# Ledger of designs, part 41: peptides against a protein of PDB entry 1LOE

Target 1, 181 residues: chain A of PDB entry 1LOE
Amino acid sequence: TETTSFSITKFGPDQQNLIFQGDGYTTKERLTLTKAVRNTVGRALYSSPIHIWDSKTGNVANFVTSFTFVIDAPNSYNVADGFTFFIAPVDTKPQTGGGYLGVFNSKDYDKTSQTVAVEFDTFYNTAWDPSNGDRHIGIDVNSIKSINTKSWKLQNGKEANVVIAFNAATNVLTVSLTYPN
Target 2, 181 residues: chain A of PDB entry 1LOE as posed
Amino acid sequence: TETTSFSITKFGPDQQNLIFQGDGYTTKERLTLTKAVRNTVGRALYSSPIHIWDSKTGNVANFVTSFTFVIDAPNSYNVADGFTFFIAPVDTKPQTGGGYLGVFNSKDYDKTSQTVAVEFDTFYNTAWDPSNGDRHIGIDVNSIKSINTKSWALQNGKEANVVIAFNAATNVLTVSLTYPN

## One batch from the design tools (peptide; made by RFdiffusion4, then SolubleMPNN)

Design b2_p28_8_s4
Fold by OpenDDE base, seed 1:
Structure b2_p28_8_s4 (fold): chain B 181 residues (1-181), chain A 28 residues (1-28)
Amino acid sequence: as target 1 above (181 residues)
Amino acid sequence: MRIGFSATSTLNTAYSIVSVSFSSTLNL
């Protein structure tokens, strides 16, 4: 069995096990993906490659990730565009901004992307988002258009706890989100 | 593959991660 694990409880000013892309950086012991500005993309990758899929056997890894995030918007109405936890090829670079969350370039399925993302989408894009207009969690496979979504109520400025687990045997991805307070 | 986080802001919105943990197991 091949295993990979890491934990970061406080993000340092020189976090050597992260690769920062776009405008992503660390400040006040947090990973700041975006500042409160317009038209910015920020990303951070764990520096060590992770063996998620084995081409020889076809086996896929089981994985669990837990994280705490905060969204700070000017108000509850003007919040855009969102963030993702994602898995992509080792040489991945920032993609299209705005509603594509810096991860994808199209709503059309593109297997060459080789990217899976769990999105926390705070802005309604009429071209691909659920028609109810709700902020939502989405599972994205090679497309910004989610294969499944669930409505989620943002609490501006509050910490949210997320757990994402993938079971390779069942091919099921589970996502939980809670606000502890 | 690599794992990570990505965010975009078009309406002055700050997205940040407070803490993270990850674990994977691959049977070979």
Scores: peptide ipSAE 0.845, ipTM 0.979, DockQ to the pose 0.937
Fold by OpenDDE base, seed 5:
Structure b2_p28_8_s4 (fold): chain B 181 residues (1-181), chain A 28 residues (1-28)
Amino acid sequence: as target 1 above (181 residues)
Amino acid sequence: MRIGFSATSTLNTAYSIVSVSFSSTLNL
């Protein structure tokens, strides 16, 4: 069994195991994907490639990730656009901004993207988001249009804890989000 | 593959990660 793991509890100014893309950077020991500005895309990749799928055997890795995030918006009403945890090819670069979250370029399924993302979407895009307009968690496979979504309530400025687990045997992805405070 | 985070802001919204852990196991 091949195992890969890492943990970052404080993000330093020279975080060598991250590849920063777009406007992503570290500030005050946090990974700042975006500053409180308009029309910006920020990303950060773990520098070491991860073996998720073996082409010879067809085996897919089990994985679990846990992270804490904070969203700081001007108010509870004007929040856009969102962020993702994603898996993509090693040479992945920032994609379309805005509602595409810097990860995708289309709502149409694009196999060549080879990208899976769990989105935490805070802005309603009529063309692909759930019609109820709720902020939501989504599972995105080669498209910004989620294959499944679940509503969540944003607590502006509060830390949220997330756990994402994938079971290769059952092909089930589990996402949990809690506000501990 | 590589894993990571991505965010966009069009309404002056700051998205940040406080901490992260990751673990994967692949049967070969």
Scores: peptide ipSAE 0.844, ipTM 0.979, DockQ to the pose 0.939
Fold by OpenDDE base, seed 3:
Structure b2_p28_8_s4 (fold): chain B 181 residues (1-181), chain A 28 residues (1-28)
Amino acid sequence: as target 1 above (181 residues)
Amino acid sequence: MRIGFSATSTLNTAYSIVSVSFSSTLNL
């Protein structure tokens, strides 16, 4: 079994095991994907490639990730666009268009994208988001148009705990989100 | 492949990660 694991409890000013893209950076021991400014995209990749799928055996990795995030919206009525945990090819680059969350570039399914994301979407995009307009968690496979979504209530400025687990045997991705405080 | 986080702000919203852990297991 090939195992890959890492943990970062405090993000340092020179976090060597991250590749920062766009405007992503670390500050105050946190990974700041975006500052509270307009029209910015920020990303950070774990520097080491991860073997998720083996072409020889066809096996897919089981994985689990846990993280804590904070969304700070100075104006609670202006919260956009969202963030993702994502898996993409090693040469992945930040994408433009706020609604694409820096990961995708189309609502059309494109298997060649080879990108899976769990989105925490705080802004309703009419073209692809659930019609109820709720902020939501979505599972995105090769498209910003989620294959499944669930409404989620943002607690502005509060820490949220997320667990994402993928079971290769069942091909099921699970997501949990809690606000412990 | 690589894992990571990505965010966009078009309406003055800060997205940040406080901590992260990751583990994967692949049978070969």
Scores: peptide ipSAE 0.842, ipTM 0.979, DockQ to the pose 0.931
Fold by OpenDDE base, seed 2:
Structure b2_p28_8_s4 (fold): chain B 181 residues (1-181), chain A 28 residues (1-28)
Amino acid sequence: as target 1 above (181 residues)
Amino acid sequence: MRIGFSATSTLNTAYSIVSVSFSSTLNL
């Protein structure tokens, strides 16, 4: 069995195990994907490739990730566009278009993208988001158009705890989000 | 593959990660 694990409780200015892309950087011991500005995209990748799928055996890894995030918007009505936890090919690069969250570039399913994301989407894009317009968690497989979504109430400026787990045997991805306070 | 986080802002919205942990197991 191949096991990969890491944890970062404080993000340092010289975080060696992260690859920063776009405007992503660390400040105040946090990973700042975007600053409170317009038209920015920021990403950070764990520097070491992770063996998620083995081409020889066809096996897929089980994985679990836990993280805490904060969204700081000017007000509850102006929050855009969102963030994701994602898995992509090692040469993945930031994508343009706010609604694509820096990860995708189409609502059309494209298996060649080999990208899976859990989105925490704070902005309603008519073309692909759930029609109720709610902020939502979405599971995105090779498309910004989620295969499944669930409404989530953003608490601006508050820490949220997330757990994402994938069971390879069942092919089920689970996501939980809680605000401890 | 690589894992990571990504965000976009068009409305002055800051997205940040406070902490993260990850673990994967692959049977070979």
Scores: peptide ipSAE 0.842, ipTM 0.979, DockQ to the pose 0.929

## One batch from the design tools (peptide; made by RFdiffusion4, then SolubleMPNN)

Design b2_p29_3_s1 (from b2_p29_3 with T1A E4N D7A K17N F20L F28A)
Fold by OpenDDE base, seed 4:
Structure b2_p29_3_s1 (fold): chain B 181 residues (1-181), chain A 29 residues (1-29)
Amino acid sequence: as target 1 above (181 residues)
Amino acid sequence: ATYNLSATVDLKFLPENVRLGFSATTSAV
């Protein structure tokens, strides 16, 4: 392909039906979020909502999710824009494209977003990304500007195994990305 | 290679019911 594509080749153990948004689509082998053209937004939601916390009890769920994704870029030096795992309201719709990754609309904290995301950001946006310019993993809360980041070296065309876990006792969200090969 | 990242997040700002999903974007470089 002539443009970068983002795909998920393996879902967690409890694979569910998907709601496709934008340019996302699936084959038997993978979920592809972007078309092989520029300026696309593609999303896929697990159809089943999750009761992530309970307002009556105050309890928050512990959760662990895992997936494997692949970035296929024709030019490893120029890869835009990124891939994101997110938690959002059940009626969430695609948001701003490009550097906003289809998930957010602002670099400023916006409580109305009600979205948490783990970004795998392949393109440096000077307005909000870490100044070192590295591709990075980020944890985003109601903003495309991450509350924490980790420099990440993209391995083009290789499967990245991701585990995302939330510990309700500590309120700590953890992300682990592994290239096994 | 393994990359680890963590952050403290109070999820109670979310709706009680949410959906998990994936998103990706492309643009001219």
Scores: peptide ipSAE 0.774, ipTM 0.963, DockQ to the pose 0.673
Fold by OpenDDE base, seed 2:
Structure b2_p29_3_s1 (fold): chain B 181 residues (1-181), chain A 29 residues (1-29)
Amino acid sequence: as target 1 above (181 residues)
Amino acid sequence: ATYNLSATVDLKFLPENVRLGFSATTSAV
């Protein structure tokens, strides 16, 4: 039986080589993180590390990244588990699948994770997701339990344009998701 | 439709050098 697939159809202007992990792969047309198969973890890392901050100076980098993703769910009522943008140590490896989105291992804050993620969560996990059960965008810091969330209506099969930016002066991470139509 | 979300995050808990990436999962549900 078919299930949900997650793919990135467009990268920002600074597209780089990718390190594929799990079942992630690329074609000329798109980055496919998961095919429409069950129990899949697919990841892709930009190969070039980012110097996100400097311990000597204390300076933190500003950054903006953008991409376009598509979720294709044959069954729009059964869309699991989600898609994530993340920032992690250079040697990061796939983590727990399913509701942990391949990025985290716990709902409890775990400083050893050293991971920040923006989740586009399509499946409600009662243990940590917002109680309203909505699909949502979340900002995650060392935990699958988001520090902030926004209800989000998935448009199945439609391209979502995402811009993620970090302002070092304010330490504010911003996420913008747009369905053009 | 546009969805905006923000949060304050002190990134200095991260390693100085990081990688950006994407992840997605499916399950048996």
Scores: peptide ipSAE 0.768, ipTM 0.961, DockQ to the pose 0.677
Fold by OpenDDE base, seed 5:
Structure b2_p29_3_s1 (fold): chain B 181 residues (1-181), chain A 29 residues (1-29)
Amino acid sequence: as target 1 above (181 residues)
Amino acid sequence: ATYNLSATVDLKFLPENVRLGFSATTSAV
């Protein structure tokens, strides 16, 4: 039975080697994170580590990253579970699937996770998602339960352009998603 | 359509060296 697939059609801005995990793979045109089958986890990491902060100086890096993703769902009313961009330890491995998006293992804050994620959540999980039931963008810190969310209308099969930036002076992480007109 | 979201996060709880990545999951729905 055909099911939802998640793909990255553009990633960068700099081209890098990728480390594939789970069912993730690449073609000339796109990075496919999940096969069109049920109950899968697929991930891809940029191979080059980032020195995101320095313990000697206490300085934290500014960064900006951008990518374009596509969700292809055979049924626009039943789309599970979602797609994430994340920051994690260099030896990070796939975590719990389903509503945990392969990135987290708990709805409670878990400092041992050491993971920050931006989720593009297509499926409503009653236990932790916003009560309005909307598909949403979320910022997650050591938990699948977002510290902030924004309702988001999925455009099935359309490219979404994403820019994620971190300002070290203010400690503000910013996410922008655009569907071109 | 454009969607914007922000939050304050102290990243110093992370390791000094990290990797960036993408993840996605599917379920039987």
Scores: peptide ipSAE 0.771, ipTM 0.963, DockQ to the pose 0.674
Fold by OpenDDE base, seed 3:
Structure b2_p29_3_s1 (fold): chain B 181 residues (1-181), chain A 29 residues (1-29)
Amino acid sequence: as target 1 above (181 residues)
Amino acid sequence: ATYNLSATVDLKFLPENVRLGFSATTSAV
């Protein structure tokens, strides 16, 4: 049976060339990370690297990114693992293990991953997810175990607008997800 | 519906140059 497809219908603020990994691909209309098939990983990276901080000055960049995503689950009671927006080394590669969202490779903290992720987690993994079992948004630092989470109600097939911002003065990463209707 | 989430993160553990991206997975079930 079909599982869940993950698509990004808008991404920006500026459209950039993408590096596709796994089963990810794009059409004129959208970036498709996965089709509604089981056991797949799909990723897409903005091709242009970002100078996120400067070791000489110690300064860290402020940044804002936005995108619109759609999750389509043919069976609303059988929704796949989820997807993530992430910041990683330029040579980052897709990771196996569906529960790790293609970004991490174990359930443990791993500083060598050098990855920050915002997860939109649609599947409850009892080993590391919030105990309430809710689908959730999470902020991940080198770990699939989020440093903070927010319960989130998936609207199947609906577009969600996301804004992710980092304030270098406060070191605060902020995520805002809105369903317009 | 709007959902907001924030956390304090020191990004200096990252490489100076990074890439942004999206990733999704489906399970075997």
Scores: peptide ipSAE 0.750, ipTM 0.948, DockQ to the pose 0.671

Design b2_p29_3_s2 (from b2_p29_3, 8 letters changed)
Fold by OpenDDE base, seed 3:
Structure b2_p29_3_s2 (fold): chain B 181 residues (1-181), chain A 29 residues (1-29)
Amino acid sequence: as target 1 above (181 residues)
Amino acid sequence: ATYNLSATVDLSFLPDYVRLGFSATTSEV
């Protein structure tokens, strides 16, 4: 019984060394976070730390990142659970709580996680997801409960191009997802 | 199809240095 595989076929802005966690691995062609098997967590971190903010000046850095992902679900009616792009402390470790996409460990706000995530959520969790039940993109701040969401139509097996940018002058995080076809 | 999303986020609660990454999970359902 297969479930869902999550892969990153392009990631940037440039090729970097990766730290693999859980079941994540890479080939020359793609980064595979999970195979289409149940009860899997897979992560990959860019090895180089990012100086995201300066505690001496109080200034936060601008950043832009991009990647291309593919979700392959043998059963289009059973796509679980989703994946995230995230920003976390350098020593971040996989979290195993179901439904929290490997980055959070409870449904509650947890300031100690110090984690910001952009979720591409393919599974509806009634306890915290938008009530319309749609698959969605979300921006998560220390919580699986998104501070903002956008309904999203998954194209099974198709490449989606993503650009995520943070403007430090405005404190605005932007996400753009495009299916070229 | 293009989907855009934005939010105001104060990132000053993060450590000075962070890592960027990807994470995915599957469940029994």
Scores: peptide ipSAE 0.753, ipTM 0.958, DockQ to the pose 0.673
Fold by OpenDDE base, seed 4:
Structure b2_p29_3_s2 (fold): chain B 181 residues (1-181), chain A 29 residues (1-29)
Amino acid sequence: as target 1 above (181 residues)
Amino acid sequence: ATYNLSATVDLSFLPDYVRLGFSATTSEV
């Protein structure tokens, strides 16, 4: 095929019911976020709402989530645009496509977004991505411009195991991506 | 190969209830 696809092959500890948005869909145990065409936005939300920030007490919950994703690109040198894990309001809808990854609308901080994301960005956008041009993992807070990034070498067609954890005591969000082989 | 990344994040901007999700986009290169 001549189109890039982004898929989740293993969900968090328990596979939950999914809310599909845009071009996202499932085939058996595989979640495919993009159609076999260009210029797509595909999303899938776990249906169960989660309580992380407690506005009454000011407490923040610890959390750990894991998943396995695969990027299948027809050309390993030209892969657009990227894949994200995100936390957003329960009524969140697809946002701007392309380099905004369907989760943000601006490189400027926008608290009204109320969205935090971990991006696995496969395409360099000169306006906000790290200047080295590397594909990268990024932590995004209410903006497509990451607060921190890590250069990442995509292994086309290979499963990447991801663990994302938040430590409420330190307010540190950690991301670990592993290609087992 | 393993890649690790971390950042300090103040999550007090979140609403009381959120959903976790995945998103991906494609475009002409």
Scores: peptide ipSAE 0.775, ipTM 0.967, DockQ to the pose 0.672
Fold by OpenDDE base, seed 5:
Structure b2_p29_3_s2 (fold): chain B 181 residues (1-181), chain A 29 residues (1-29)
Amino acid sequence: as target 1 above (181 residues)
Amino acid sequence: ATYNLSATVDLSFLPDYVRLGFSATTSEV
């Protein structure tokens, strides 16, 4: 039977080489993270490493990234599990699937993960998601349990434009998602 | 429609070099 798919139609400021992991692949039209089957994990990494932290000076870099994603679900009421943008060590590999979105392995803070993610969570997991049950955007630090969330209404099959920025002076990470009208 | 979210995050725990990426999962629902 048909299942939900997650795709990226625009990514990065310029052409990038990609490292595909799990079931992730690309066509001329889009980057597809999941095959049209259930219980899958798919990832794609920008091949070029980012110098985000200088251990000698203690400085953290500023950064801004943007992309456009589409969720195609055969049933808008049942959409699992979600899509994420993440920052991780250069040798990062797919992690736990399902509600852990292929990025984390625990709802408890795990400093050894060294991973930060922005989640676009389409499925409610009672163990860690906001109790209102809403689909949401979340900021995750070394845990699938978000440090902050925002309720979000999925528009099935529509392109969502995302901008993610980090200000090193203030340590503030910002996320903006727009459905153009 | 536009949705905005922010949080204060200390990224100094990351290694000097990282990679950016995307991930998605599906389940039996």
Scores: peptide ipSAE 0.756, ipTM 0.963, DockQ to the pose 0.673
Fold by OpenDDE base, seed 2:
Structure b2_p29_3_s2 (fold): chain B 181 residues (1-181), chain A 29 residues (1-29)
Amino acid sequence: as target 1 above (181 residues)
Amino acid sequence: ATYNLSATVDLSFLPDYVRLGFSATTSEV
């Protein structure tokens, strides 16, 4: 039977070159991270590396990125596991699937992961997710266990516009998700 | 509807160069 699919329908900026991993692929109009099949991991990386940290000067770069994603869930009450934006080493590869979203391998902080993610988590994992069981947006640093979360109501099949920004002066990562009217 | 979230993150643990990406997973449920 069909299951949830995750897609990116818009990129900001436009015309991105992507490196596909796992089951991720592109069509003319969208990036499909997962087909409506079970037990999949799909990823896509912007091909161009970002100079985010200068180890010589100690400077961290500001950045802003935006995209539009769609979650298509045949069963709105059974939406697993989630979608995530992440920052990782250039040679990053798919990690643990399921609740780890293909990005992490542990709920324990692991500095060797060198990965920061913004999760749009559609499935409650008792071991690390907020106890209220809500679908949520989370900011993850070297762990699938978010350092901060916000309850989020998934609008099935609707485009969600996301803006993620990092302010290097304050070290604040901000996420905004909007379902347009 | 709009959802906002923020956190303080020291990115100095990252390598100089990173890639941005997207990931999604499905399970048997």
Scores: peptide ipSAE 0.755, ipTM 0.962, DockQ to the pose 0.687

Design b2_p29_3_s3 (from b2_p29_3 with T1A E4N D7A K12R K17N F20L F28A)
Fold by OpenDDE base, seed 3:
Order: sequence, then structure tokens, then C-alpha cells
Structure b2_p29_3_s3 (fold): chain B 181 residues (1-181), chain A 29 residues (1-29)
Amino acid sequence: as target 1 above (181 residues)
Amino acid sequence: ATYNLSATVDLRFLPENVRLGFSATTSAV
């Protein structure tokens, strides 16, 4: 019956106003993207747009963001799809296709999505996920099929600290996930 | 435990102005 809940307990570097989509909501303590119920999508956007690059100069911005998340799965052997941090057009809307984490709408590369995502993928999808079947962190460019992945062991119910940074000089996006204990 | 991942991405295919966000889904399984 119960599946998986996804929560963000800290997000920054600075507190932002949020635009909620789908079933996402916030309390004083945390941002809850989904409750432990089936067939849901929940999203939250930082309300302030970011000027990520400049077409006149061709320059791209450096940025760093951090957050702490918790995944709670009543049954550790039945964990739902996962969640993402994403960068998308300001008018981005939730997508409802299963397995696409609310940010993509098909299994195929789609340049029109104009979306970069860091996925924390807790469910193995044979059609596009790494063949080893591991839960994984992935970097996604216009596609649910990641351009790079790292096997990741979920610690159910524990806080994971994440730092995501982009270095414009090298065009390298880095993800660091730490379980303190 | 610490997990590190990186990739090279030219972000200039994005709109000049974007929003950052979080998204999660559950399935029927």
C-alpha cells in the first residue's frame, strides 16, 4: 500500500520562495515532494529565475546549490521512482510519465525539454538505467538516460547532504552526496 | 559515505533564464 516519500529538509544556499507543483508542499521543517502514496508527482521551484548564461557574451554562470533530502520507504524493497534536482525553463510544468521523475515525458532524448537534471534514482528501469540495476545518481541532459551515473546505496530514512556545482570555465557539473553517518 | 559524480555539459542550450527546482514521483508499484 505505502510506497515512498521524498522530502527536502534543508535547501539553499539561501532560503527562497517556492512555487509548488503537483503534490509538493512545505511545512516549517521541510519541503515534502510526495507522500508515501502511489502515482503521484510533486515539484517545487525556486521562484527567482537565474540568468544561467548570456547570449551576448556567450558566458555561462558559475553556481553552487545545496540541499539535504530524506527518502522514507516503509518497505525498503519497494522504493518508488526517485527524485531530481533540475534546471529548466521558467515556465516548466510537471510531467506525469512514470519513471521520468516528473521532469521528462518520454524515454527518448528531447532537445525541446531544455532541462538538465541530477537524478537520485531509486527504481531500476530496464529500458534506460544502468544495466547493473543499482540505485544511482545520474546527470541527465534532455533525457532520462543519464550521460553519467554513479551507483549509490540508499540509506532509508537518513539525511543525505548534497552539493551541486557548475564550473563555467570547464563546463563541469559536479554532484556530491554525503551521508554523515 | 560520500558519492561524487561529474559530467561535462554546455548549458548554452538552455534558455538564458531558468528556474531551479526539485521533482519526485511515485509509481503504482
Scores: peptide ipSAE 0.751, ipTM 0.948, DockQ to the pose 0.668
Fold by OpenDDE base, seed 2:
Structure b2_p29_3_s3 (fold): chain B 181 residues (1-181), chain A 29 residues (1-29)
Amino acid sequence: as target 1 above (181 residues)
Amino acid sequence: ATYNLSATVDLRFLPENVRLGFSATTSAV
């Protein structure tokens, strides 16, 4: 039985080697995080760590990353569970699947997670997702429960261009998702 | 269509060195 697949078809300007986790893998054409099969977790990490901040100076890095992803859902009304970009410790491993998106383990703030994620959440989990039930983009800090969300209409099978930027001067993380067509 | 979202996050709770990555999940729904 077919189900939703998540793929990244384009990466930002810097090509990097990837560390694959779970069911994630790559071809010449795309990074496939999940095949159209049930109950999977697929992850891929950029192999090169980044020095996101410096404890000696207190400086925090600015960064911009971009990618293009595609969600292919045979049933557009049954799209689970979602896709995330995340920032995590270098030794990060797949976490809880399903609604936790393979990134988190709790809806409560967990400082030990040390993870920031941008979720593109396609499935409504009543326990933590916005009550309107919309698919949404979320910014997650140490919790699957987003600190901010925005309703988002998934375009099944279409490429979504994403830009994620962090401004160290303001500590603002920005997410832009565009369906160009 | 374009969707924009932002939030204020002090990243200094993270390790100084991190990895960026992607994750996706499916379920039996």
Scores: peptide ipSAE 0.769, ipTM 0.961, DockQ to the pose 0.678
Fold by OpenDDE base, seed 4:
Structure b2_p29_3_s3 (fold): chain B 181 residues (1-181), chain A 29 residues (1-29)
Amino acid sequence: as target 1 above (181 residues)
Amino acid sequence: ATYNLSATVDLRFLPENVRLGFSATTSAV
């Protein structure tokens, strides 16, 4: 039975070694995070840790990362559950699946999570997603309940170019998703 | 089509050293 798959077709700016978790795997052409079956969790971590801030100085790094992802859904009207980019402890492991996107375990703020995520959420979960029911981009801090969201129209099978940047001077995380053409 | 989103986040609640990654899930619909 066909099922939705989530893939990354371009990494940026540098290709890095990956640590695969769950059902994630790679080919020469793409990273595929989910198997062609339901109820899967797939993750891939960049192998190299990042020194995101320094406790001695209090300085936080500026960063920009980019990637291209594709969602292939047999049924464009029923797409579950979603795709995320995340920042987490170096020893992070897959978390709760389904609507928690393999990254979080609660809709309540949990400081022990120590995780920031940008979600590309394709499935409406009544308990925490925006009430309009739209597919959306979200910024998540220690919770699957986003601190901010943007309605997003999925283009099934099309490459989405994403740029995520953090400005340490303002503490602003920005997300840009573009479908070319 | 372009979609933009932003939020203010103080990242100092994270460990000093982190990993970046990707995750995706599927479930019955």
Scores: peptide ipSAE 0.774, ipTM 0.963, DockQ to the pose 0.675
Fold by OpenDDE base, seed 5:
Structure b2_p29_3_s3 (fold): chain B 181 residues (1-181), chain A 29 residues (1-29)
Amino acid sequence: as target 1 above (181 residues)
Amino acid sequence: ATYNLSATVDLRFLPENVRLGFSATTSAV
Protein backbone atom coordinates (compact mmCIF):
# COMPACT_ATOMS: atom_id res chain seq x y z
CA THR B 1 0.00 0.00 0.00
CA GLU B 2 1.35 3.38 -1.03
CA THR B 3 1.66 6.20 1.48
CA THR B 4 1.97 9.98 1.40
CA SER B 5 5.15 11.62 0.12
CA PHE B 6 6.47 15.14 0.66
CA SER B 7 8.65 16.95 -1.87
CA ILE B 8 10.23 20.32 -2.49
CA THR B 9 10.17 21.25 -6.16
CA LYS B 10 11.81 24.65 -5.75
CA PHE B 11 14.00 26.10 -3.00
CA GLY B 12 16.35 29.01 -2.72
CA PRO B 13 16.45 31.68 -3.92
CA ASP B 14 20.11 30.85 -4.38
CA GLN B 15 21.70 27.57 -5.32
CA GLN B 16 22.47 25.74 -2.09
CA ASN B 17 24.41 22.74 -0.97
CA LEU B 18 22.22 20.49 1.12
CA ILE B 19 22.81 18.28 4.13
CA PHE B 20 20.47 15.31 3.97
CA GLN B 21 19.15 13.63 7.10
CA GLY B 22 16.95 10.61 7.54
CA ASP B 23 15.36 9.55 4.28
CA GLY B 24 15.80 12.84 2.43
CA TYR B 25 17.37 12.85 -1.04
CA THR B 26 17.33 14.72 -4.35
CA THR B 27 16.57 13.95 -7.95
CA LYS B 28 16.87 16.16 -11.02
CA GLU B 29 13.31 17.36 -10.49
CA ARG B 30 12.84 17.68 -6.76
CA LEU B 31 13.96 17.24 -3.18
CA THR B 32 12.16 14.28 -1.65
CA LEU B 33 11.96 14.35 2.13
CA THR B 34 10.16 11.07 2.69
CA LYS B 35 10.09 7.77 0.91
CA ALA B 36 6.65 6.46 0.07
CA VAL B 37 6.69 4.20 3.12
CA ARG B 38 5.26 4.37 6.61
CA ASN B 39 6.97 5.78 9.69
CA THR B 40 9.70 7.82 8.05
CA VAL B 41 11.54 11.02 8.90
CA GLY B 42 13.32 12.99 6.22
CA ARG B 43 15.13 16.30 6.46
CA ALA B 44 17.37 18.56 4.42
CA LEU B 45 19.40 21.52 5.68
CA TYR B 46 20.96 24.38 3.80
CA SER B 47 24.65 23.78 4.42
CA SER B 48 25.58 27.43 4.95
CA PRO B 49 24.89 28.66 8.49
CA ILE B 50 22.98 31.90 8.99
CA HIS B 51 24.12 34.53 11.47
CA ILE B 52 20.62 35.22 12.74
CA TRP B 53 21.54 37.59 15.57
CA ASP B 54 24.52 39.13 17.34
CA SER B 55 24.90 38.76 21.11
CA LYS B 56 27.25 41.73 21.39
CA THR B 57 24.90 44.23 19.77
CA GLY B 58 21.58 42.49 20.34
CA ASN B 59 20.69 43.02 16.68
CA VAL B 60 18.59 40.45 14.86
CA ALA B 61 18.71 39.83 11.12
CA ASN B 62 15.90 40.36 8.69
CA PHE B 63 15.38 37.46 6.34
CA VAL B 64 13.11 36.13 3.64
CA THR B 65 13.02 32.69 2.10
CA SER B 66 10.80 31.00 -0.44
CA PHE B 67 10.13 27.50 -1.68
CA THR B 68 7.56 25.36 -3.45
CA PHE B 69 6.34 22.06 -2.05
CA VAL B 70 4.06 19.25 -3.17
CA ILE B 71 2.21 16.67 -1.13
CA ASP B 72 1.30 13.48 -2.96
CA ALA B 73 -1.21 11.43 -1.03
CA PRO B 74 -2.86 8.29 -2.40
CA ASN B 75 -5.86 8.97 -0.16
CA SER B 76 -6.81 12.62 0.32
CA TYR B 77 -8.73 11.80 3.49
CA ASN B 78 -5.77 10.17 5.22
CA VAL B 79 -2.66 12.31 4.94
CA ALA B 80 0.02 12.01 7.62
CA ASP B 81 1.85 13.64 9.05
CA GLY B 82 3.07 16.94 7.67
CA PHE B 83 5.85 19.13 6.36
CA THR B 84 7.89 21.89 8.05
CA PHE B 85 10.35 24.65 7.42
CA PHE B 86 12.55 25.20 10.48
CA ILE B 87 15.38 27.20 12.04
CA ALA B 88 17.64 25.29 14.43
CA PRO B 89 21.18 24.97 15.79
CA VAL B 90 23.81 24.16 13.18
CA ASP B 91 24.24 20.64 14.54
CA THR B 92 20.51 19.89 14.55
CA LYS B 93 19.47 16.29 13.94
CA PRO B 94 16.14 14.56 13.25
CA GLN B 95 13.81 14.60 16.23
CA THR B 96 10.61 12.69 16.99
CA GLY B 97 8.63 11.47 14.00
CA GLY B 98 4.92 11.25 13.38
CA GLY B 99 2.99 14.24 14.65
CA TYR B 100 6.17 15.87 15.94
CA LEU B 101 7.23 16.26 12.29
CA GLY B 102 10.85 15.31 12.94
CA VAL B 103 11.50 18.70 14.54
CA PHE B 104 10.22 18.60 18.14
CA ASN B 105 9.96 16.14 21.02
CA SER B 106 7.26 17.68 23.21
CA LYS B 107 4.05 19.65 23.22
CA ASP B 108 5.38 21.47 26.28
CA TYR B 109 7.68 24.44 25.82
CA ASP B 110 11.29 23.23 25.83
CA LYS B 111 13.90 25.98 25.80
CA THR B 112 16.66 23.47 25.09
CA SER B 113 15.12 22.78 21.68
CA GLN B 114 16.18 26.18 20.35
CA THR B 115 14.01 25.64 17.30
CA VAL B 116 11.44 27.66 15.37
CA ALA B 117 9.29 25.96 12.76
CA VAL B 118 6.55 26.72 10.27
CA GLU B 119 4.42 23.62 9.99
CA PHE B 120 2.08 22.53 7.24
CA ASP B 121 0.21 19.98 9.28
CA THR B 122 -1.96 17.47 7.45
CA PHE B 123 -2.91 15.22 10.37
CA TYR B 124 -4.98 16.07 13.43
CA ASN B 125 -3.34 15.27 16.77
CA THR B 126 -5.92 15.72 19.52
CA ALA B 127 -3.33 16.48 22.18
CA TRP B 128 -2.06 19.73 20.67
CA ASP B 129 -3.70 20.67 17.35
CA PRO B 130 -6.58 23.14 16.97
CA SER B 131 -9.81 21.57 18.13
CA ASN B 132 -11.63 22.12 14.84
CA GLY B 133 -9.58 19.29 13.34
CA ASP B 134 -8.64 21.28 10.24
CA ARG B 135 -5.39 20.86 8.40
CA HIS B 136 -3.43 23.98 9.21
CA ILE B 137 -0.37 26.13 8.96
CA GLY B 138 1.32 26.78 12.30
CA ILE B 139 4.17 28.73 13.81
CA ASP B 140 6.00 26.67 16.43
CA VAL B 141 8.49 27.89 19.04
CA ASN B 142 10.29 25.20 21.03
CA SER B 143 7.14 23.06 20.94
CA ILE B 144 4.96 21.19 18.47
CA LYS B 145 2.03 23.10 19.96
CA SER B 146 1.77 26.15 17.73
CA ILE B 147 1.67 29.69 19.06
CA ASN B 148 -0.61 30.57 16.14
CA THR B 149 -2.40 28.63 13.40
CA LYS B 150 -4.41 29.12 10.22
CA SER B 151 -6.79 26.61 8.68
CA TRP B 152 -5.54 25.39 5.31
CA LYS B 153 -7.04 23.25 2.57
CA LEU B 154 -4.55 20.84 1.06
CA GLN B 155 -4.63 20.55 -2.71
CA ASN B 156 -3.29 17.07 -3.27
CA GLY B 157 -0.55 16.89 -5.87
CA LYS B 158 -0.50 20.64 -6.47
CA GLU B 159 2.44 22.98 -6.01
CA ALA B 160 2.17 25.35 -3.06
CA ASN B 161 4.31 28.49 -3.21
CA VAL B 162 5.54 29.61 0.21
CA VAL B 163 7.21 32.81 1.37
CA ILE B 164 8.49 33.14 4.94
CA ALA B 165 9.80 36.47 6.18
CA PHE B 166 11.06 37.85 9.47
CA ASN B 167 10.98 41.55 10.32
CA ALA B 168 13.58 42.27 13.00
CA ALA B 169 12.14 45.70 13.81
CA THR B 170 8.82 44.19 14.87
CA ASN B 171 9.89 40.60 15.62
CA VAL B 172 7.09 39.41 13.34
CA LEU B 173 7.41 36.17 11.43
CA THR B 174 5.11 36.04 8.41
CA VAL B 175 4.05 33.05 6.33
CA SER B 176 2.29 33.14 2.98
CA LEU B 177 1.13 30.04 1.11
CA THR B 178 -0.40 30.30 -2.35
CA TYR B 179 -1.96 27.81 -4.70
CA PRO B 180 -1.90 29.70 -8.02
CA ASN B 181 -5.06 28.02 -9.31
CA ALA A 1 -6.09 30.44 -2.79
CA THR A 2 -3.77 32.31 -0.44
CA TYR A 3 -3.20 31.68 3.26
CA ASN A 4 -1.46 34.15 5.54
CA LEU A 5 -0.21 33.64 9.09
CA SER A 6 1.98 35.65 11.43
CA ALA A 7 3.33 35.64 14.97
CA THR A 8 5.64 37.69 17.16
CA VAL A 9 8.85 35.86 18.06
CA ASP A 10 12.02 37.14 19.69
CA LEU A 11 14.67 35.02 17.98
CA ARG A 12 17.42 35.84 20.45
CA PHE A 13 16.81 32.57 22.28
CA LEU A 14 18.37 30.82 19.28
CA PRO A 15 22.09 30.36 18.84
CA GLU A 16 23.72 33.23 16.99
CA ASN A 17 24.40 30.87 14.12
CA VAL A 18 21.67 28.55 12.86
CA ARG A 19 20.74 26.45 9.87
CA LEU A 20 17.53 26.55 7.87
CA GLY A 21 15.92 23.36 6.72
CA PHE A 22 12.97 21.23 5.79
CA SER A 23 11.45 18.22 7.52
CA ALA A 24 8.62 15.82 6.82
CA THR A 25 7.22 12.69 8.41
CA THR A 26 4.89 9.86 7.50
CA SER A 27 2.98 7.38 9.60
CA ALA A 28 0.32 4.74 9.25
CA VAL A 29 -3.19 6.15 9.05
Scores: peptide ipSAE 0.772, ipTM 0.963, DockQ to the pose 0.672

